# Ledger of designs, part 74: peptides against a protein of PDB entry 1IK9

Target 1, 211 residues: chain A of PDB entry 1IK9
Amino acid sequence: MERKISRIHLVSEPSITHFLQVSWEKTLESGFVITLTDGHSAWTGTVSESEISQEADDMAMEKGKYVGELRKALLSGAGPADVYTFNFSKESCYFFFEKNLKDVSFRLGSFNLEKVENPAEVIRELICYCLDTIAENQAKNEHLQKENERLLRDWNDVQGRFEKCVSAKEALETDLYKRFILVLNEKKTKIRSLHNKLLNAAQEREKDIKQ
Target 2, 207 residues: chain A of PDB entry 1IK9 as posed
Amino acid sequence: MERKISRIHLVSEPSITHFLQVSWEKTLESGFVITLTDGHSAWTGTVSESEISQEADDMAMEKGKYVGELRKALLSADVYTFNFSKESAYFFFEKNLKDVSFRLGSFNLEKVENPAEVIRELIAYALDTIAENQAKNEHLQKENERLLRDWNDVQGRFEKAVSAKEALETDLYKRFILVLNEKKTKIRSLHNKLLNAAQEREKDIKQ
Target 3, 195 residues: chain B of PDB entry 1IK9 as posed
Amino acid sequence: MERKISRIHLVSEPSITHFLQVSWEKTLESGFVITLTDGHSAWTGTVSESEISQEADDMAMEKGKYVGELRKALLSVYTFNFSKESAYFFFEKNLKDVSFRLGSFNLEKVENPAEVIRELIAYALDTIAENQAKNEHLQKENERLLRDWNDVQGRFEKAVSAKEALETDLYKRFILVLNEKKTKIRSLHNKLLNA

## One batch from the design tools (peptide; aimed at target 1 K187 K190)

Design b2_p26_4 (made by RFdiffusion4)
Pose (drawn by RFdiffusion4):
Structure b2_p26_4 (pose): chain A 207 residues (1-76, 81-211), chain B 195 residues (1-76, 83-201), chain P 26 residues (1-26)
Amino acid sequence: as target 2 above (207 residues)
Amino acid sequence: as target 3 above (195 residues)
Amino acid sequence: AALAAEEAAAKAKARAIFAELEAAEA
């Protein structure tokens, strides 16, 4: 059981703002209840599933395509106009295309006996919605704060692992260099003794 | 300018639900407007900064402690009474085995209730709209942080596993380079022996 | 006049209860 409460402007009353409440079960296609209120009175109407299928036929439209139009227009490039007569309780709306507009929907609403009850329920629904949302935003705020920390934690764990690697790498190399360089000292020593021995032979050949 | 709309029950009409709307600027301490509505009529009252502090004195409470009680009672066990004939509104606090009048307001019937009701409904719809948008922004951030975390965690796994492969990998190379020096040293020694 | 008297009595009663609650906390 879902609903949408939207504000709308009627052509015959651009001064005051009205409210439209549409409620259904699962899908609009199966039918819906529509209520119009100016904050004092309320007018209500119902549209059955069969009435929707028939209207779609009379409009030469694919049924799902027709329900899509109802969704854009009633549940808030597509321009829609709304009209209401308090004297007849007739409510209709048109889609305004280029130079060509057409009747998209028409409802004979009935003035409600208990406007206050309807208005109170509507406000109550809105307040419940505001409440459910806040609880959700709070749950997400906490999850947000948890992740901001869980990242900072691991980020530090990362920097430490990297810094530990660098310290270990340089430490190993330092030892290596010492041993390698000691050997080089021996090589240079041996190499030079050899040279010396070669120069000594060369001197015996020459004298 | 902030506001809170609460659903309440009056002692003289537990059947019907009323709505209490409280509005202010910065803090209740500087005064506020309170509106009571049953969806048909509406009653309003203004409470000045001067009256509030005045009440804090009659009670002998710090203006802060007193405003605190109002916040708990008016912005949502608290009991509410209203007489449509007098327009007098008062509320009490109920503890274990005792109750006491906490405050009261002389409200006045509003001339155009529909206007007030329309503005109240409009505010609620805007609030629903703003809250739904924030729920989206925070939802995506929750997603970005979830991804960013997996990234770094992966970097950590890779980094730690590298530190543990370092000693073994570097020592092999060192053996290789070192074995080369030894060979030279042996060759040199062997040459020296030649001579 | 009657309403102001009732309000004064209510304020006095509430003040006494707040003093009793504060003493109990101490």

Design b2_p26_4_s1 (made by RFdiffusion4, then SolubleMPNN; from b2_p26_4, 22 letters changed)
Fold by OpenDDE base, seed 3:
Structure b2_p26_4_s1 (fold): chain B 211 residues (1-211), chain C 211 residues (1-211), chain A 26 residues (1-26)
Amino acid sequence: as target 1 above (211 residues)
Amino acid sequence: as target 1 above (211 residues)
Amino acid sequence: KEKEEELKKAIKERKKLLEEEEKKKK
């Protein structure tokens, strides 16, 4: 079961923050349970998939689009504050909400809620869910922090090895070139020496023929 | 101001989850506000630094150790479930808690609370704090996730460059050696050829003298 | 002489390539 709690303001009680809890299975389209509380009283209603389909049809809106609007209204309490208006009558237990666009306001949905006999139980469960969610999110954050620290260490280790590899490559090339030049120069000196010996031998032979 | 909300069970009402809110400035040692709620009623008390010092003295406990025990009892509600016992009288508004060790239970602290006139306001504020904490923790989680993804990309990039550097070093060494051997062999062949020419010239000169 | 000059050229070109790979690290 998925759940979202949002803070809302009612037109009838704009000074009193209300909390809107929505609970559903897998998708909001399949139906949901809505709970409203002011921290003292609570009201709950169940909305079926058939009611969602009927509301979409009555609005002449495509179901997926309608469910998308429901999700924004009911789960994203802090949308740009003025887009959704919530109304609730404690007398009739009738809850309805409107979408306010620049030039057009229209009813998005309406639900009959029932007053909860034991609102304290609903409120306690709501607070428990909040505390459990905080604990889960803290555990996820601690895990991600430890993973970040690991990745940073691993990055530093590879970076250091990479810098050493580059330096070692430059050193190798320089050393190999120096050694090559030394050996090459030694061979060139031997070749020059042998050429000079050949020239001298040829000159001596030419002198021996001229007598 | 720092705040912690914990779930507790009272000895008098073990079936009803209570919530213990503690609020303080910088350190719990400087004093704190304690709030207890069952989701319907709320009770609040203020504990001063002087009262904390007096309780530590009355217990013959070092203040830092006592504050450490207060922190475990009041802020870590889910300590190993059986270490701290909480008691509250709704009639006297007297709240006290005990530390249970294997062989010894002792009173750790006691507070006079006052019944809140408007418990709904306290409960709403408590829920608001929970929702705000959830939102902050979610934002931190999203930030850490994005940072992890960045660090992983950076690691993969450096790793790939490192592997290329290693391969390029090995290829360089191999290629330089191959080219060096080719040039060296050419010089050795020239030296051998020049030696043979010198030997032939010497043999011809020896024939010309015998002649 | 020609092969020796070719080897010197090849070593010099590889040095340049190495320096360019290092500059891509910065």
Scores: peptide ipSAE 0.014, ipTM 0.801, DockQ to the pose 0.005
OpenDDE base, seeds 1, 2, 4, 5: peptide ipSAE 0.000, 0.012, 0.014, 0.005; ipTM 0.799, 0.801, 0.801, 0.799

Design b2_p26_4_s2 (made by RFdiffusion4, then SolubleMPNN; from b2_p26_4, 20 letters changed)
Fold by OpenDDE base, seed 2:
Structure b2_p26_4_s2 (fold): chain B 211 residues (1-211), chain C 211 residues (1-211), chain A 26 residues (1-26)
Amino acid sequence: as target 1 above (211 residues)
Amino acid sequence: as target 1 above (211 residues)
Amino acid sequence: SELEEEEKKAIEERREYLLKEEEEKK
């Protein structure tokens, strides 16, 4: 079961923050339970998959698009843009919400809710869920922080090894060239010495021919 | 201002989860506000720095140690070990808590609370704080997750570069040795050729002398 | 990376220089 709690403002009571809890199985399309509370009273209703389908049909909206709009309205809370307006009558227990676009407003959905006899139990459970969610998120954040610290250390270690490898490659190249030049110069000296011996031998032979 | 909300069980009402909110400035030692709620009623009290100091003195406990025990009792919730027992009389509004050790139990502190006239406002504010904390922790979680993914990519990139550098170092060494051997062999061949020319010239000279 | 390209270029320039220095010394 998935759950989302959102803050909403009712048009009838704009000074009092209400909390809208939605609970569903896997997808909102399969139906959901909606709970409204003001911290004193609570109201609950169940919306079935068939009711969602009927509402989509009545709106002449594709079901996936309609469920997408329900998700935005019911699970995001009233974002700062007042794109969704929430209405509730405590007398009729009728809850409805509208989507407000620049030039057009339309009713997106409506639900009949029932007043909860023991709202304190619903409120306690809601607070428990919030505290559990905080604890889970804190544990996850601590884990991710430790992983990030580990990854940063590991990155610094391999970066340092990489820099050492680059430097060692340059040093190796320089050393190999120095050794090569030494051996090459020895061979060049030997070639020059042999050439001079050949020239001297030729000059001596030319002297011997000239008696 | 710092705040912590914890679940507690009262000895008088063990079947009903209560919520203990503690609010303080910088350190618990400077005093705090305590709020107790069951989701229907709320009770609030203020504890001053002087009261904390007096309670530590009455216990003959070092103040830092006493504040450390207060922090464990009031901010951790009842951990699974029932090390802290909470008591509240709704009639007297007297709240007290005990530390339970294996062989010794002692009263750690007591507070007079006052019943809140509008508990719904306190409960709404408490839920708002929980929802804000969830949103902040979620945003932090998403940020840490993105950083984790970035650090992992960066680690893979530098690791791949390091492996390429190692391979390139070995390849460089091999290539330089191959090139060196080629040039060395050319010079050795030239030396051998010059030696043969010298030997031939010497043999010809010896023939000319015998001639 | 730009650093790997610069390093490659520096190695190649050094190779060319050493090859030219060997050719001029013949």
Scores: peptide ipSAE 0.000, ipTM 0.784, DockQ to the pose 0.005
OpenDDE base, seeds 1, 3, 4, 5: peptide ipSAE 0.000, 0.000, 0.033, 0.000; ipTM 0.786, 0.786, 0.820, 0.786; seeds 1, 4, 5 fail the geometry check

Design b2_p26_4_s3 (made by RFdiffusion4, then SolubleMPNN; from b2_p26_4, 19 letters changed)
Fold by OpenDDE base, seed 1:
Structure b2_p26_4_s3 (fold): chain B 211 residues (1-211), chain C 211 residues (1-211), chain A 26 residues (1-26)
Amino acid sequence: as target 1 above (211 residues)
Amino acid sequence: as target 1 above (211 residues)
Amino acid sequence: DELKKELEEAIKERRELLEEEEEALE
């Protein structure tokens, strides 16, 4: 079961934050339980898949699009843009909400709610759920933080090894070239010396031929 | 201002989860506001630094240790170990809590609370705070998740560069050695050729002298 | 040539160091 609690403002009671809890199984389109509370009273209604389908049909809206609008209205909370207007009559227990577009407002849905006999239980359960969610999110945050710190250490370690490898490569290249130049110069000197000895021997032979 | 909400069980009402909200400025030892609710009624009390100091003195406990125990009792929630027992009289509005050790139970603190006239406002504000905390924690989770994914990518990138650098170092070394060996062998061949020419010249000269 | 032997030994030592760096990476 999935659950979302959001703050809403009712047109009839704009000064009193209401809380809208929506609970559903897997997908919102399969139906949901809606609970409204003002922190003193609570009202609950069950909305079936058939009711959702009927509301979509009555609106001449494709079901997936309608469910998408329901999700935005009921699960996002009243976003700052007042795109969704919520209405509730405590007398009739009739809950309805409208989508406000620039030039057109239309009813998005309507539900009959029932007054909860023991609102304190619903409120306590709602607070419990919030506290459990906070605890779960905190545990996840702590886990992600520790993993983040681990990944940062691992990154620094590999980066340090990489920099050492680059430096070692450059040092190796430089050392190999230096050693090679030394050996080549020695061989070049030996070649020059041997060439000079050959020239001298040839000159001596030419002198010996010339008596 | 810092705030913590926890679930507690009252000895007088063990079947009804109560919520204990503690609010303080910077440090708990400077005083706090305690709010208790059952989701229908609420009670609030203010505890001053002087009261905390007096309670510590009455217990013959060092203030820092006492504040540490208050923090465990009031901010951790009732941990599973029932180390802290909470008592509240709705009639006297007297709240007290005990620490249960193996062989000794002792009163850790006691506070006079006042019944809130409009408990619904306190409950709504408490729920609002929970929802805000959930939203903040979710945003932090999303941030940490994105950072974690970034760090993992950065690690993989550096690791891949490191492996390429290692391979490039080996390839460079191998190529340099092959090239150097070729040049050295050429010089060695030239030295051998020159040495043979010198030996031949010397032998010819020795023949010419014997001749 | 002594210098060739020294170079070959230095090559060997550096290969061994590279192999140790590779084994430390596995």
Scores: peptide ipSAE 0.015, ipTM 0.807, DockQ to the pose 0.005
OpenDDE base, seeds 2, 3, 4, 5: peptide ipSAE 0.012, 0.005, 0.014, 0.012; ipTM 0.804, 0.800, 0.805, 0.802

Design b2_p26_4_s4 (made by RFdiffusion4, then SolubleMPNN; from b2_p26_4, 20 letters changed)
Fold by OpenDDE base, seed 5:
Structure b2_p26_4_s4 (fold): chain B 211 residues (1-211), chain C 211 residues (1-211), chain A 26 residues (1-26)
Amino acid sequence: as target 1 above (211 residues)
Amino acid sequence: as target 1 above (211 residues)
Amino acid sequence: SSMEKELKEAIEKRRELLKEEEEKKK
């Protein structure tokens, strides 16, 4: 079961923060349970997949698009854009919400809720869920932090090995080149010496021909 | 202001989860506000630094150790070890808690609470704090996840560069050695050729002398 | 020449060092 709790403002009670809990199985499209509370009273209703389909048809909206709008309205909380307006009558237990666009506001959905007999139990369960969610998110944060620290250590190790490899490559090139120059210069000196011996031998032969 | 909400079980009402909110400035040692709720009623009390010091003295406990025990009792929630037992009388508004050790249980602290006139406001504020904490922790999780993904990319990049550096070092050594051998063999061939020319010149001179 | 031998030995020693660095990667 998936659950989302959001804070909403009712048009009838703008000074009193209300909480909207939506609970569903797998997808919001398959239906959901909606619970409204003001911290004293609670109201609950069940919305079926058939009701969602009927509301989409009545609105002449494609079902997937309608469910997408329900998700934005019911699961986002009142985002700063006031795009969704919530209305509730405690007398009729009728809950409805509108989407506000620039030139048009329209009713997105409406539900008949039932007043909960034991609102304290619903409120306690809601707080328990919030505390459990905090604990789970904290455990995930601690895990991600430890992984981040591990990855930083691993990165520093590879970086240090890379820098050593670069330096070792440059040192290798320099050493090989120096050794090569020494051997090459030895051979060049030997070639020059042999050439001078050949020139001297040729000059001596030219002297022997000139008696 | 720092705040912690925990779930507790009262000895008097073991079937009803209660919530213990503790709020303090900087350190618990400087005093705190304690709020107890069952989701219908709320009770609040203020504990001063002087009361904390007096309780520590009355218990013959060092203040830092006592504050350490308060932190464990009041901020941990009921951990699985049932080391702390909570008691509350709704009639007297007297709240006390005990630390349970193997052979000894002792009262760790006691507070006179006042019944809140508007418990719904306290409950709404508590739920708001939970929802804000969830949102903050979720934002931290998303940030840590993005950093983890960045660090993984950076690690893979350095690892790939390191592997290329190793391969380039081996290729460089092999190439330099091949080039060196080619030049060396050319010089050795030139030396051999010059030696043969010297030998031939010496043989021709020996023929001219015999002539 | 003595220098050709020393160059070969130096190259071989560096190849061994590279192999040890690769084994430390496994």
Scores: peptide ipSAE 0.013, ipTM 0.795, DockQ to the pose 0.005
OpenDDE base, seeds 1, 2, 3, 4: peptide ipSAE 0.012, 0.012, 0.011, 0.012; ipTM 0.796, 0.795, 0.793, 0.795

Design b2_p26_5 (made by RFdiffusion4)
Pose (drawn by RFdiffusion4):
Structure b2_p26_5 (pose): chain A 207 residues (1-76, 81-211), chain B 195 residues (1-76, 83-201), chain P 26 residues (1-26)
Amino acid sequence: as target 2 above (207 residues)
Amino acid sequence: as target 3 above (195 residues)
Amino acid sequence: AAEAARAAADAAAKAKARAIFEALEA
């Protein structure tokens, strides 16, 4: 069981704001209850599933396509107008296309005997919704703070692993350089002795 | 300007639910407006900064401690009483085996309740809208952080596994370069022996 | 007369609440 409470403007009363409450089960297609309130009185109507299928036929529209129009209009490029007569309790709304508008929906609402009960329940539903949301935002705030930390933690663990690698790399190379360079000293020494021995022979050939 | 709307029950009508709306600027300490409604009628009252501190004196409580009790009682065991004939509103605190009047307000019946009720409903719908949007923004951040974390964690796995492959990989190369020096040294030595 | 009676009742309620707050602090 779902519902949507939306505010709307009636053409015959652009001054005051009204509220529209639509409730259904699973889908709009299966039928819905609609309630209009000005904060004092309330008018209610029902639309059965068969009535929706019939209206879609009378409008030359694919049923799901028709329900889609109802969703955009009632559950809040698509321009919609709403009219209501307190004298008749007739409620209708039209979709305004280019130079051509048409009746999209019509409901004969009935004035409610207990407006206050209806209004109190509506407000109560809204307050419950505000409450469920806050609890959710709090749960997400904490999850947010947990992740901000869990990242900073691992980020530090990362920098340490990298810094440890660099210290170890330079440490290994330093040892290598020492050993390699000691050998080079021997090579240079041997290489030079050899040269010397070549110059000595060369001197015996020449004298 | 902030406000809190609470659902409450009056002692003289446990059957019907009433709504208490409290509004203020910055802190309750500087005064606030309280409105009581049953969805048909509405009663309102203004409580000045001057009256609040005055009450803090009659009680002998620090203006802070006193405002604290109001926050707990009015912004949501607390008991509420209202007489539609007098418009007098008072609430009490109930502890183990005792209860006491905590405060009261002389409210006045509002001339246009529908206007008040409409504004209250409008506020709730805006709040629902703002809260749903924040739930989205925080939902995405939760996603971004989840991804960012996996990234770095992966970098850490790769980095640690590199530090553990370093000694072994670098030592092989060192053996290679070192074996080259030794060969030269042997060759040189052999030449020297020639001569 | 109803305003005076009410003011007296509020004063007595404030005195009782003060005594309870002092007892709670002890």

Design b2_p26_5_s1 (made by RFdiffusion4, then SolubleMPNN; from b2_p26_5, 20 letters changed)
Fold by OpenDDE base, seed 1:
Structure b2_p26_5_s1 (fold): chain B 211 residues (1-211), chain C 211 residues (1-211), chain A 26 residues (1-26)
Amino acid sequence: as target 1 above (211 residues)
Amino acid sequence: as target 1 above (211 residues)
Amino acid sequence: SEKEEREKELKEAIEKRRKLLEEEEK
């Protein structure tokens, strides 16, 4: 089961932050349980897949688009753009929300909620879920941080090896060329020496022929 | 201001999860505000630096060690080892906690709390803080995840460059050596040819002298 | 000949460097 808790402001009680908990199985389209609390009272309702489909049909909206709007309204909390307006009557337990567009506002959905007899239990469970989520997210953060530190060390290690390889390649090239030139120069000197000996021998022979 | 919310179980109400909020400035040693809630009622108290020092003195414990024990008791929640036992009287608003060691249990601290008149506001603020903490931790997780992915890409890039450098070094060595051998063999052949010419010239001259 | 020894030493030095580089890669 997935769960999301959001802060909302009700039109009827704009000074009091309310909390909207939505819980669902796999996809919000399959239905959800909605819980509203003001930190003192709580109200819960169940929305079925059939009710979601009926609301989409009544709105003449494609179901996937409608569920997408529900997800934005119910799971995103009060986004800073006041795109969604939430209304709740404590007397009728009727919860409804509207989407405010630039030129038109329309009702996006409505739910009948039931007042919870023991709101303290719902509130405690909600706080427990928040604390569990915090602990899980902290553990993930610590793990990701340790992995980042590992990856950074591994990057520095391979970077150092790469720089060493570049330097080693340049050194190898330089050394091979130097050694090549040395051996080549020795061979060139030997060739010159042998040529000079041949020239001298030829000149001596030419002198010996000229008596 | 730093804050920690923990789950605790009271000896008097072991079936009801209570939440212990502790808030402090920089260090817990400088004093703290403690808030207890059962999701219906709330109780708050302030503990001063002087009270912490007095409790440490009364316990004949070094202040840093005592603050360390307070931090473990009040900020770690109910650790699985039941090392800390929490007690609260709703009638007297007296909160006390004990450390349970293998052979000895002792009172670690006690606080007078005041019942909050509007517990719903405290509960709403507590839930808001939990939701803010969740959002901040999620943003950190997303950032760390993106950094991990970046570092992994950067590692793969430098690893690929390193492997290419290794291969390029081997190829360079092989190419330089092949070129060197070719030129060297040409020079060796020229030296051999010149030596043979010198030997022949010397043999001819020796024949001319014997002639 | 001293020249063949120097060519051998050059080959051995290159091979030794190759091995050192292979050992730095292990």
Scores: peptide ipSAE 0.000, ipTM 0.789, DockQ to the pose 0.004
OpenDDE base, seeds 2, 3, 4, 5: peptide ipSAE 0.000, 0.000, 0.000, 0.000; ipTM 0.792, 0.792, 0.792, 0.792

Design b2_p26_5_s2 (made by RFdiffusion4, then SolubleMPNN; from b2_p26_5, 20 letters changed)
Fold by OpenDDE base, seed 3:
Structure b2_p26_5_s2 (fold): chain B 211 residues (1-211), chain C 211 residues (1-211), chain A 26 residues (1-26)
Amino acid sequence: as target 1 above (211 residues)
Amino acid sequence: as target 1 above (211 residues)
Amino acid sequence: MEEKEREEELKKAIEERRELLEKEEE
């Protein structure tokens, strides 16, 4: 089961933050349980897949688009743009919400809720869920922090090895060339010396023939 | 201001999860505000730095050790080992807690609380704090995840460059050595050829003298 | 003689550099 809690403001009670809990299996489209609380009272209703389909049909809206609007309204609250307006009557237990567009507002959905006999139990369970979620998120954050520290160490280690490898390659190339030049120059000197000896021997032979 | 909410069980109401909120400035030692709720009623009290010092003295415990025990009791709840037992009377508004050791239990602290007139406001604020904390932790988690992905990419990039550098170094050394040997062998062949020419010239000169 | 010695010194120096680089990789 997935669950989301958001804060909303009711048009009838704009100074009192309400909390809207939505619980569902796999997808919101398959139906959901909605719970509303003001921290004193709680109201709950179940919305079936068939009701969602009927609301989409009544809206003349494609079901996937309608479910997308439900997700935005019910799981994110009003959002930063107050695109969704929530209404609830404590007397009738009738909950409805509207989408506010620049030129048009329309009812997006409506639900009959039932007043919970023991709202304290629902509120306690809601707080427990929040605390559990905090603990889970903290554990994930601590894990990610440790992984980041590990990856940073590993990066520094391989970077240091890479820099050493680059320096070693350049040093090796330079050293090998210098040593090669020394040996090569020695061989060139010997070749020049031998050529001079051959020239001298040829000149001596030409002198011996001319007597 | 720092705040921690934990779940506790009261000895008088073991089937009903209570929530213990502690709020403080910088350090718990400087005093704190304690709030207890069962999701229906709320009770609040203020504990001063002087009261904490007095409780430590009454316990004949070093203040730093006492504050350490307060932190464990009040900020972590009972913990997994049920080391701390919480008691509260709704009638007297007297809250006290004990540390349970294997052979000895002792009162660790006691506070007079006051019943809050509007518990719903305290509960709503508590839920808001939980939701805000969830959102902050989620944002931190998303940030850490993005950093982790960045660090992993950076590590793979430098690792790949390092492997290429190692391979390039080995290839360079091998290639340079092969090229050097070829050039040196060519020079050695020239030297040998010149020596043979010198020997032949000397032999011809010796024949001309004997002729 | 001197020329063979320098060629041997070059070979030895290449080998010493290889050993140093292998030890830095361990």
Scores: peptide ipSAE 0.026, ipTM 0.805, DockQ to the pose 0.004
OpenDDE base, seeds 1, 2, 4, 5: peptide ipSAE 0.031, 0.026, 0.024, 0.020; ipTM 0.804, 0.805, 0.805, 0.801; seeds 1, 2, 4, 5 fail the geometry check

